# Designs tried in a protein design run: peptides against a protein of PDB entry 6MBK. Part 115

Target 1, 240 residues: chain A of PDB entry 6MBK
Amino acid sequence: GFEMVNFKEEGFGLRATRDIKAEELFLWVPRKLLMTVESAKNSVLGPLYSQDRILQAMGNIALAFHLLCERASPNSFWQPYIQTLPSEYDTPLYFEEDEVRYLQSTQAIHDVFSQYKNTARQYAYFYKVIQTHPHANKLPLKDSFTYEDYRWAVSSVMTRQNQIPTEDGSRVTLALIPLWDMCNHTNGLITTGYNLEDDRCECVALQDFRAGEQIYIFYGTRSNAEFVIHSGFFFDNNSH

## One batch from the design tools (peptide; made by RFdiffusion4, then SolubleMPNN)

Design b2_p13_3_s3 (from b2_p13_3, 7 letters changed)
Fold by OpenDDE base, seed 1:
Structure b2_p13_3_s3 (fold): chain B 240 residues (1-240), chain A 13 residues (1-13)
Amino acid sequence: as target 1 above (240 residues)
Amino acid sequence: MLEGHFPISLYIP
């Protein structure tokens, strides 16, 4: 159906290896392949997670640390995925002085500064935790945890986190979705949902794609990183 | 690849 390709202008993306019809289910990712808050809890991070209130309260931070731990683990199942992630991002945490100056004329500057300040504070907090907490001794990042590492992980999660249902469908949790998140963006409609029966993320084609064409998806107005639950993808229609 | 960030407020609870 598709292959990973490094496109000249867009970086990595997915290319169709055959003709794909609109609305065809061309891509699915089982839960077991996702990086989730649950997988973080079940990882080497689990013991620390169980004792740190911030990790418990903020799933995005849990994912960030999960990502860092797995990145630092040469035998991590997610190494192939992690290696596809950008080394830097165009997010506010990476803004250069000129970009910040440009934003000084806008109300957005307050949000940028707030995010930067909060991220720095989080780093300082977790640096201390990693240095002092007994359950942090087993973390592969124990001796190598820099602000740059944290900034990268937080930015990776900010740009790629998605809301998916829990296994029982009773709640939502956060997930990074390997392979799927390699699809580059185009304008359109959300074509990704979660199939609880098969316990997998499912993506249907936004349009017809011919063999050799890049496959684009619509990320949506991702105000909430939330999957639009389409009829047939979700077992229980949670009333929106 | 996903490049857009989600407006999630980062804070220390």
Scores: peptide ipSAE 0.021, ipTM 0.626, DockQ to the pose 0.050
Fold by OpenDDE base, seed 5:
Structure b2_p13_3_s3 (fold): chain B 240 residues (1-240), chain A 13 residues (1-13)
Amino acid sequence: as target 1 above (240 residues)
Amino acid sequence: MLEGHFPISLYIP
């Protein structure tokens, strides 16, 4: 019902190959295809995860390292997904000097500096961990872990992470959702939820889409967006 | 592609 297309201004997106009606379930992604904290624990990163308090406490960092490990693994299941990710981002960690100077007169400067400082500290910490921890020896990034790598991974997770339920539905965890996150943004309501019975993310169409049209979704407020557990889709009327 | 911003906070002494 859809195909991946490189759109001129928006980059990769999904295009309908048939007519799709509003509220039609057109896209679903099973848990096994997601990059989650749990999949990180079950990957080559698992042994290190089990012994590093920061990886355990910070799911977003766990995802960042999971992403880096999989990127460095030629046979990774997620290689096709990773290849679709931007190589650079328009986020504070990539701001140029002129952009930072402009922000000095705005309320955003404190957040930018905080983000940069925290990211630099995290990198320094994990650089040491990767160099010295026994369970880091088998990681594919052992001999190639630069700040640029870390900045990229952190930015990828920062821009794409989602809250989903754990397998047992008892709590929430973090996930990157391949294929689904290729949908570009439009204003509207959140039309994505998690189906625990079928253990998959589900996305229904925000509106009617004709064959040949780009399929858009509403991302919602990323920092606050979460899937509704045991109650269907999460609807947010906030502007984006 | 999906865009957003989620701040990362980690204190390291």
Scores: peptide ipSAE 0.021, ipTM 0.619, DockQ to the pose 0.046
Fold by OpenDDE base, seed 2:
Structure b2_p13_3_s3 (fold): chain B 240 residues (1-240), chain A 13 residues (1-13)
Amino acid sequence: as target 1 above (240 residues)
Amino acid sequence: MLEGHFPISLYIP
């Protein structure tokens, strides 16, 4: 019902190959296709994860390293997804000198510097971990872990991480959602939820889309999507 | 694609 297309100015997105009606379930992504903290734990990163307190405490960093490990693995299941990710992002970590200079007179400069500082500290910490920890020897990052790699991975996760339920629905975990996150943004309501019975993310159409039209979704008020756990979809008249 | 319009502060203890 859809295909990936590189749209001018918008980059990659999804295009309808048939007519899709509003509220139609047109897209679903099973848990097994998601990059999650759990999949990170079950990957080559698992042994290191089990021994590093920061990876355990910060699921977003765990996802960042999971992403880097899979990117460095030619036979990774997620290679097709990773190839669709931007090489650079519109995050403070990618601001040029002119952009930073412009922000020097604003309150935002403090947040930018904070993010630079935190990211640099994290990189320095994990560089040491990768060089010295026994469980890091199996990582494809052992001899290739640059700040640019870390910056990219952190930015990828910051822009694309979502909250989803655990398999039993008792807790919330973090996930990257391939295919779904290719949808570009428009104003509207959250039309994405998680179906625990079928163990999949589900997205219903925000509006009617004709064959050949780009499919848009509403990300919400944040870049990170919060799924309606236990409630399904939000179809209230409150447009955002 | 999702873009970085709302950056999250990353904390390292």
Scores: peptide ipSAE 0.021, ipTM 0.621, DockQ to the pose 0.048
Fold by OpenDDE base, seed 4:
Structure b2_p13_3_s3 (fold): chain B 240 residues (1-240), chain A 13 residues (1-13)
Amino acid sequence: as target 1 above (240 residues)
Amino acid sequence: MLEGHFPISLYIP
């Protein structure tokens, strides 16, 4: 019912190959295809995860390292997904000095500075961990862990992480949702949920889409400032 | 694929 297309100005997105009606379930992604904290724990990162308090406490960082490890693994199941990710982002961590100066007049500036500080601190911490921790020796990134790598991974996770239920539905965990996260944004309502019975992420159409039209989803209720912080862009028609 | 989704919660308890 859809195909991946590189749209002008918008990058990759999904295009309908047939007419899709509003509220129609057109896209689902089983848990096994998701990059999750659990999949990170079950990967080459697992031993380090089990002994590092920050990885355990901060699922987003665990996902970032999971992403880096899988990127560095030629045989990773997620290589096709990872290759579709941007090589750089419009997030604050990539802002030039003039862009930061522009934000000084906004309420977002404090959060931007926090991101800079936190990311730098985290990198410094994990650089040391990767160099010294025994369970880091087998990580593919051991000899190639740069700030640029970390910035990219953190930005990837920041822009794409989602909360999903655990397998038993008792708790929430973090996940990257391949294919689904290729949908570009429009105003509307959240039309994505998780079906525990079928153990899959499900997306229903926000509106009618005709064959050949780009399929848009609503990312969530965010102010423009929050979009800058979390997504790295301003939405011109953002009503929030 | 925009440079940047933001996190959403898909869990409805």
Scores: peptide ipSAE 0.019, ipTM 0.620, DockQ to the pose 0.097; fails the geometry check

Design b2_p13_3_s4 (from b2_p13_3, 7 letters changed)
Fold by OpenDDE base, seed 4:
Formats: sequence, C-alpha cells, structure tokens
Structure b2_p13_3_s4 (fold): chain B 240 residues (1-240), chain A 13 residues (1-13)
Amino acid sequence: as target 1 above (240 residues)
Amino acid sequence: MLEGTFPISLYLP
C-alpha cells in the first residue's frame, strides 16, 4: 500500500500506492525488525553494555552506540535501514553559529547548550571507554570513533527514538522503528501503537490518502521549541 | 491489546 520515495525537501518518505482510508491499518512493523535496547544488549555491544553504567542507565545512548556498531557492520540486518538515514541532521548539534544566535531569542536556547555540553562530555567519556575498556576491543568503533560519528548517532536516536512495551508488556523500552520512522510529519494525533498480541508496531492512517500522495504521521504533541530540539525544525502550522 | 507508541525526546545527563 506504500513505497519509499525520496522527496526533494523532506528527504525519504512514504508514498501511498493505493487509496488509504483514515484509520486504516496500513503499516505494521514486527518487534524483530526494531532496533531496541534489547537488541543492543544482544549485539556485539552487549559485553560493554553489561559493564558500563551510562549505557545501562541511558537507553538512548545505548541505541546510539547500537546504531554506530551496526552501521560499521557490513552484514548487519539493519544495513538497509541505516542506509536510508540522513548523513547529517538539522538538529541543534549541527547548528552553525548564526543558527544558535537565532535560537538565543527562543526558549530552546538552554536546551541547545545543554545538548552541546552533554554530547561533548559523553563523547569524551566514551572515547576513553572505547580506547581502554576490554569489552570495547572487538567493537568496530575501536579504531574509528569520531565526534562526528557520535553526533550523528545521537541525532539519529534523538529524532527517531520511540517508547514501546517490553515483550511481556510490563515495562517500556526504547526503539527505532524502521520504515515507520520514514513517515514525515504533519499536524494531527498519534496514530501509532503497539499490538502486544501480534508483537508489532501498528500505524493507522491519520487521514485519507490517495494513491501517489505522501503519507504523513503526527510526531506528537510538541512545541516548536521541542520540534527544534527533537527534530530540528519549526512547524509553521503547529497548533500545539 | 494495543499500547501507546510515541516518539520521545533525547535526555542527556
């Protein structure tokens, strides 16, 4: 019912190949296809994860390293997904000086500076970990772990991370949801959930889409400042 | 049963 398309201004997105009705379940992604904290723990990162307090405490950072490790792994199951990710982002970590100056007039400025400082500190910490920790020796990042790598991974996770239930539904965990996260944003309501019975993410159409139209989803109730922080853009018609 | 799935912001300590 849909296909991946590279749109000029929006990058990759999903286009309907047939008419899709509002509230129609048009997209689902089984858990096995997700990049999760659990898949990170079960990957080459697992031994280091088990020994590093920050990775254990910060699932989003675990996902960032998982993403980097999988990117560096030619045989990774997620290579097709990773190849669709932007090489650069419009997130604050990529802002030029003039863009930061512009944000000084917004409520986002403190969060931007916080991201800069925290990301730099995290990079410095993990650079040392990767260089010195025994469980880091087999990581594909051992000989090549730059700030640019880390900035990219953090930005990827920041823009794409989602909460999903654990397999037993007792807790929440973090996940990147391939294919689904290619949907670009529009104003509306959350139309994605997790079906525990079928163990999959499910997305229903926010509105009617005709064949050939881009399929949009709502990223959540966020202010423009939060959109800048999270996704790197202001939504002109944001009603939140 | 369908549970909520939603994007979250990155928290950095």
Scores: peptide ipSAE 0.021, ipTM 0.614, DockQ to the pose 0.254
Fold by OpenDDE base, seed 5:
Structure b2_p13_3_s4 (fold): chain B 240 residues (1-240), chain A 13 residues (1-13)
Amino acid sequence: as target 1 above (240 residues)
Amino acid sequence: MLEGTFPISLYLP
């Protein structure tokens, strides 16, 4: 019902190959295809995860390292997904000096500096961990772990992480959702949720889409966006 | 592609 297309000005997105009606379930992604904290634990990163308190405490960092490990693994299942990710981001960690100087007149500068300092501290910590920890020896990033790598991974996770339920629905965990996160955004309602019975993310069409049209979704307020754990979708108009 | 931001912080001892 859709195909990946490189759209002008918007980059990669999804295009309808048939008419899709509003509220039609057109896209679903099973848990097994997601990059989650759990999949990180079950990967080559697992042994280190089990021994590092920071990885255990911060799921977003666990995802960042999971992403780096998979990127460094030629045979990774997620290579096709990873190849679609931007190589750079327009986030504060990538701001040029002039952009930072411009922000000095705003309160945003404090957040930028805080994020930069925290990221740098994390990198320094994990650089040492990767160099010295026994369970890091077999990581594919062992011999190549730069700040640029870490900045990229953190930014990828920062911009794309989602809250989904655990398998038993008792808690929430973090996930990157391949294919789904290729959809570009438009104003509207959150039309994505998690179906625990079928153990998959589900996305219904925000509106009618004709064959050949780009399919858009509403991201909502990403910093606070959550999947509906036990029922359906959010239908709040959280326009921004 | 998805855009947005989540805060990231870590205070090392």
Scores: peptide ipSAE 0.020, ipTM 0.617, DockQ to the pose 0.046
Fold by OpenDDE base, seed 2:
Structure b2_p13_3_s4 (fold): chain B 240 residues (1-240), chain A 13 residues (1-13)
Amino acid sequence: as target 1 above (240 residues)
Amino acid sequence: MLEGTFPISLYLP
């Protein structure tokens, strides 16, 4: 019902291959396809995760390392997804000197410096961990772990992380959602949720889309990367 | 693609 397309101004997005009606369930992503903290624990990163307090405490960092490990693994299941990710981001970690200088007179400069400092500290910490920890020996990062790698990974997670329910629905965890996160943004209401019965992320169409049209979703107010887990989908007062 | 930041604290505990 859709295909990945590189749109000139918007980058990669999804295009409908058939007519899709508003509120139609057109996209679902089973848990097994998600990059989650649990999949990180079950990967080559698992042994290190089980012994590093920071990986355990910070799911976003766990996802970042999961992403790096899978990127460095030629046979990774997620290679097709990883290849769709930007090589660089518009996050503060990628600001050029001129951009930083421009921000020096603004309140944003403090946030930028905070991110720089925190990311640098994390990199230094994990560089040491990767070099010295026994369970890091099998990681593809052992001989190739640069600041650029880490910057990319944390930025990827920062821009794409989502909260989804755990398998039993009792708690929330962090996830990257392949295919779904390729949808570009438009105004509207949240049309994405998680179906625990079928154990999948589900997205219904915000509006009618004709064959050949780009499919847009509403990201919502995602300051906390939250999905609609228990409240269901909201389709009333759709702007489209 | 998602390009906006969804900030959660990035700190070294």
Scores: peptide ipSAE 0.021, ipTM 0.625, DockQ to the pose 0.052
Fold by OpenDDE base, seed 3:
Structure b2_p13_3_s4 (fold): chain B 240 residues (1-240), chain A 13 residues (1-13)
Amino acid sequence: as target 1 above (240 residues)
Amino acid sequence: MLEGTFPISLYLP
């Protein structure tokens, strides 16, 4: 009932191919299609993950490395998804000198500098790990791991990561949700949840959409400026 | 496309 379209002002989005009614389940994404911490553990990154405390403790970094490994793998299942991701981002890690200088007069400067410092430290740490750890030898990024690569991956995850339940529903984990994350934002209520019985992410329509109209969703309280973390896909935990 | 931002963890190696 939808198709991917490049909208002139908003970039890529989803367009309805038929009339969709409010609250209609129009989009679902099974767990097997998601990029998750678990899929990272089950990939070529798995052996290194099992021996590195930082990868284990920081799911967002695990996703970043998973994204880099899959990008560097020509036969990766996620190549079509990865190719839809931006090459650059409007996040602080991509700010030019003039933009940073402008922020010096704002309260945001401390967060920007912290992000720069932390990202640089993480890169330095993992550069050493990739160069020296035995389980890094089989990674497709072994001989090609630049700061630009890491910055891109971190920014991709930072802008697109979501909380979902584990397969058994006992915990939460992090995921990138292909196709769903192509929807552009509008004001409203969260209409995306996770169905544990069918093991899939489910999105219902926020409103009626006619054939040919762009389909919008509400991301929740998220912005590049505010650095707000989304609470996940649990309707019971919606703060609205 | 998603435009939201989650800050990178302040946890240091």
Scores: peptide ipSAE 0.021, ipTM 0.613, DockQ to the pose 0.055

Design b2_p13_4_s1 (from b2_p13_4, 8 letters changed)
Fold by OpenDDE base, seed 2:
Structure b2_p13_4_s1 (fold): chain B 240 residues (1-240), chain A 13 residues (1-13)
Amino acid sequence: as target 1 above (240 residues)
Amino acid sequence: SLLDDMFPISLAL
């Protein structure tokens, strides 16, 4: 029902290959396709994760390292997804000097500098961990872990992480959702939920789409929005 | 908001 297309100006997105009606379930992503904290724990990163308190406490950082490890792995299942990710982001970590200078007169500058400082400190910490920790020896990034790598990974996670239920639905965890996050953003209602019975993320169409049209969805506040648990969709106007 | 778009999550040590 859809195909990946590189749209001018918008980058990668999804295009309908047939007519899709509003409220139609057109996209679902099984848990096994997601990059999650759990998949990170089950990867080559697992042994290090089990012994590093920061990775354990901060699921977003765990996802960032998971993303870096998989990117550095030629046979990674997620290579096709990773190749669709931007090489740069509009996050403060990528601001040029002129952009930062512009923000100096605004209240946002404090948050920008805080993010710079925190990210730099995290990089320094994990650089040491990767160089010295025994369980880091088999990581594909052992001999190649640059600030640019870390900046990219944390920015990818910052912009794309989602909360989903655990398999038993008892807790929430963090996930990157391939295919779904390839849809470009529009205003509207959240039309995505998690179906625990089928163990998949589900998305229904916000509007009618004709064959050949780009499919848009509303993300809401991705990092803070919880999808409806137990086979439901959350329709709320969280635009801000 | 601009902050929400730019800072969907706060990174800390």
Scores: peptide ipSAE 0.019, ipTM 0.580, DockQ to the pose 0.041
Fold by OpenDDE base, seed 3:
Structure b2_p13_4_s1 (fold): chain B 240 residues (1-240), chain A 13 residues (1-13)
Amino acid sequence: as target 1 above (240 residues)
Amino acid sequence: SLLDDMFPISLAL
């Protein structure tokens, strides 16, 4: 019912290949296709995860390392997805000196500096962990773990991570959602949820789309500062 | 803190 297309202004997005009606379930992504904290724990990263308190406490960092390990693995199931990700981002971690200087006059500057400092500290910490921890020896990034690698992974997760339920529905976890995250955003209502019975992320159409039209979804509301920092979206709790 | 969750993004359920 849809295809991936490179749109001139918005970049890559999804285009309808047939007429889609409002409220129609047109896209679903089973849990097995998601990159999650759980899939990170079940990967080559698992042994290190089980012994590092920061990986355990910060699911976003766990996803970042999962992304790096899978990117460095030629046989990774997620290679096709990873290859669709940008090689660089418009996040503060990539800002040039002049861009940072411009932001000094804005309320965002404190968060920019905090993000940069924290990311650098995290890199320094994990560089040491990767060099010294026994369970890091088999990681594909063992001999090549640069700040640029970490910056990319953190930025990828920062812009694309989502909260979803655990398999049993008892808790929330973090996930990257392949294919779904290719949709560009518009204003409206959140039409994406998680179906625990079928164990999949589901997206219903916000409006009618004709064959050949780009499919847009609503990611949620964000402040200007949050757009600058995260290039992502915050969802208000819609009672589904 | 290194443990600060700097990147909170939620999917509405």
Scores: peptide ipSAE 0.020, ipTM 0.586, DockQ to the pose 0.076; fails the geometry check
Fold by OpenDDE base, seed 5:
Structure b2_p13_4_s1 (fold): chain B 240 residues (1-240), chain A 13 residues (1-13)
Amino acid sequence: as target 1 above (240 residues)
Amino acid sequence: SLLDDMFPISLAL
């Protein structure tokens, strides 16, 4: 019902190959295709994860390292997904000096500096871990782990992570959702949920789409991208 | 805003 297309202004997106009706389930992504904290634990990162308190405590950082490890692995299952990710972002960690100077006159400057400071500290910490920890020797990052790598990974995660239920539905975990996150953003309602019975993310159409039209979805706020675990879809109209 | 849509990574080190 859809195809991946590189749109001129918006980059990669999904285009309908047939008419899709509003509220139609047109896209689903099984758990096995997701990049999750659990898949990170089950990857080459697993041994290090099991021994590093920060990776265990901060699922977003675990996802960032999972993303970096998979990017550095030519045979990674997620290579097709990773190759579609931007190489750079328009997020504060990529702001030029003039942009930061401009923000000094705004209330956002303290948040930007906090992100810079925190990210730099995290990088320094994990650089040491990668250089010294025995289980880091298995990582493809052992000989090449730059701040640019880390900045890219954390920015990718910050902009794309979602909260989904664990396999048993007892708690929430973090996930990157390939294919689904290729839908470009529009204003509206969150029309994505997690179906525990079928163990998949499910997306229903925000509106009618005709064959040949780009399919847009509303991501909501990525900082609090929560799906309804037990009651279908989370409806949030967050216009920012 | 862009910042509002981001999940901040904060680590007390």
Scores: peptide ipSAE 0.025, ipTM 0.640, DockQ to the pose 0.040
Fold by OpenDDE base, seed 1:
Structure b2_p13_4_s1 (fold): chain B 240 residues (1-240), chain A 13 residues (1-13)
Amino acid sequence: as target 1 above (240 residues)
Amino acid sequence: SLLDDMFPISLAL
């Protein structure tokens, strides 16, 4: 029903290969294919996770380290997905000085500074953890863990993390959703949910798409400033 | 398809 395409202005996205009707379930991703906090716990990161309070408390950081560990693992199941991720992001952590100066006139500046500060502190903390913690010895990050690595992973998670239910549906957890997150964003309604019965993420079409058209989805109701901070997107016609 | 090769996801065809 769709194919991956590199669009000139928007980068990689999904293009319909047939006509898709509004509200049609056109893609779904089973839990087993997701990168989740649970999969992080079940990975080489698991022993460290079980002993580090920050990893336990901050699922986004757990996902970031999970992403880094899997990236460094040639035989990782998620290698095909990881290879589709950008090498850099339009998030504040990648802003040049001129971009930061521009944002000084906006309400986003405080969040930008906080993000820089927090990310730097987290890196410093985990650099020490990786160097000193016994359970970090098995991590592929032991000998190579740079700020650039961490910045990339955090930005990847920041822009792509999703809340999904736990397997039993009792709580929410965080997940990266392969292929689904390749859809470029538009303004509209959230058309992605989680089907607990089938244990899969499901996406229905926001509108009719004809064969050959790019498929867009809406990630959530956020301001332009929030999109800049979290996703790097700008929408002049943001109705929210 | 390329998508099938990259991701073992379910697609509505």
Scores: peptide ipSAE 0.006, ipTM 0.466, DockQ to the pose 0.040

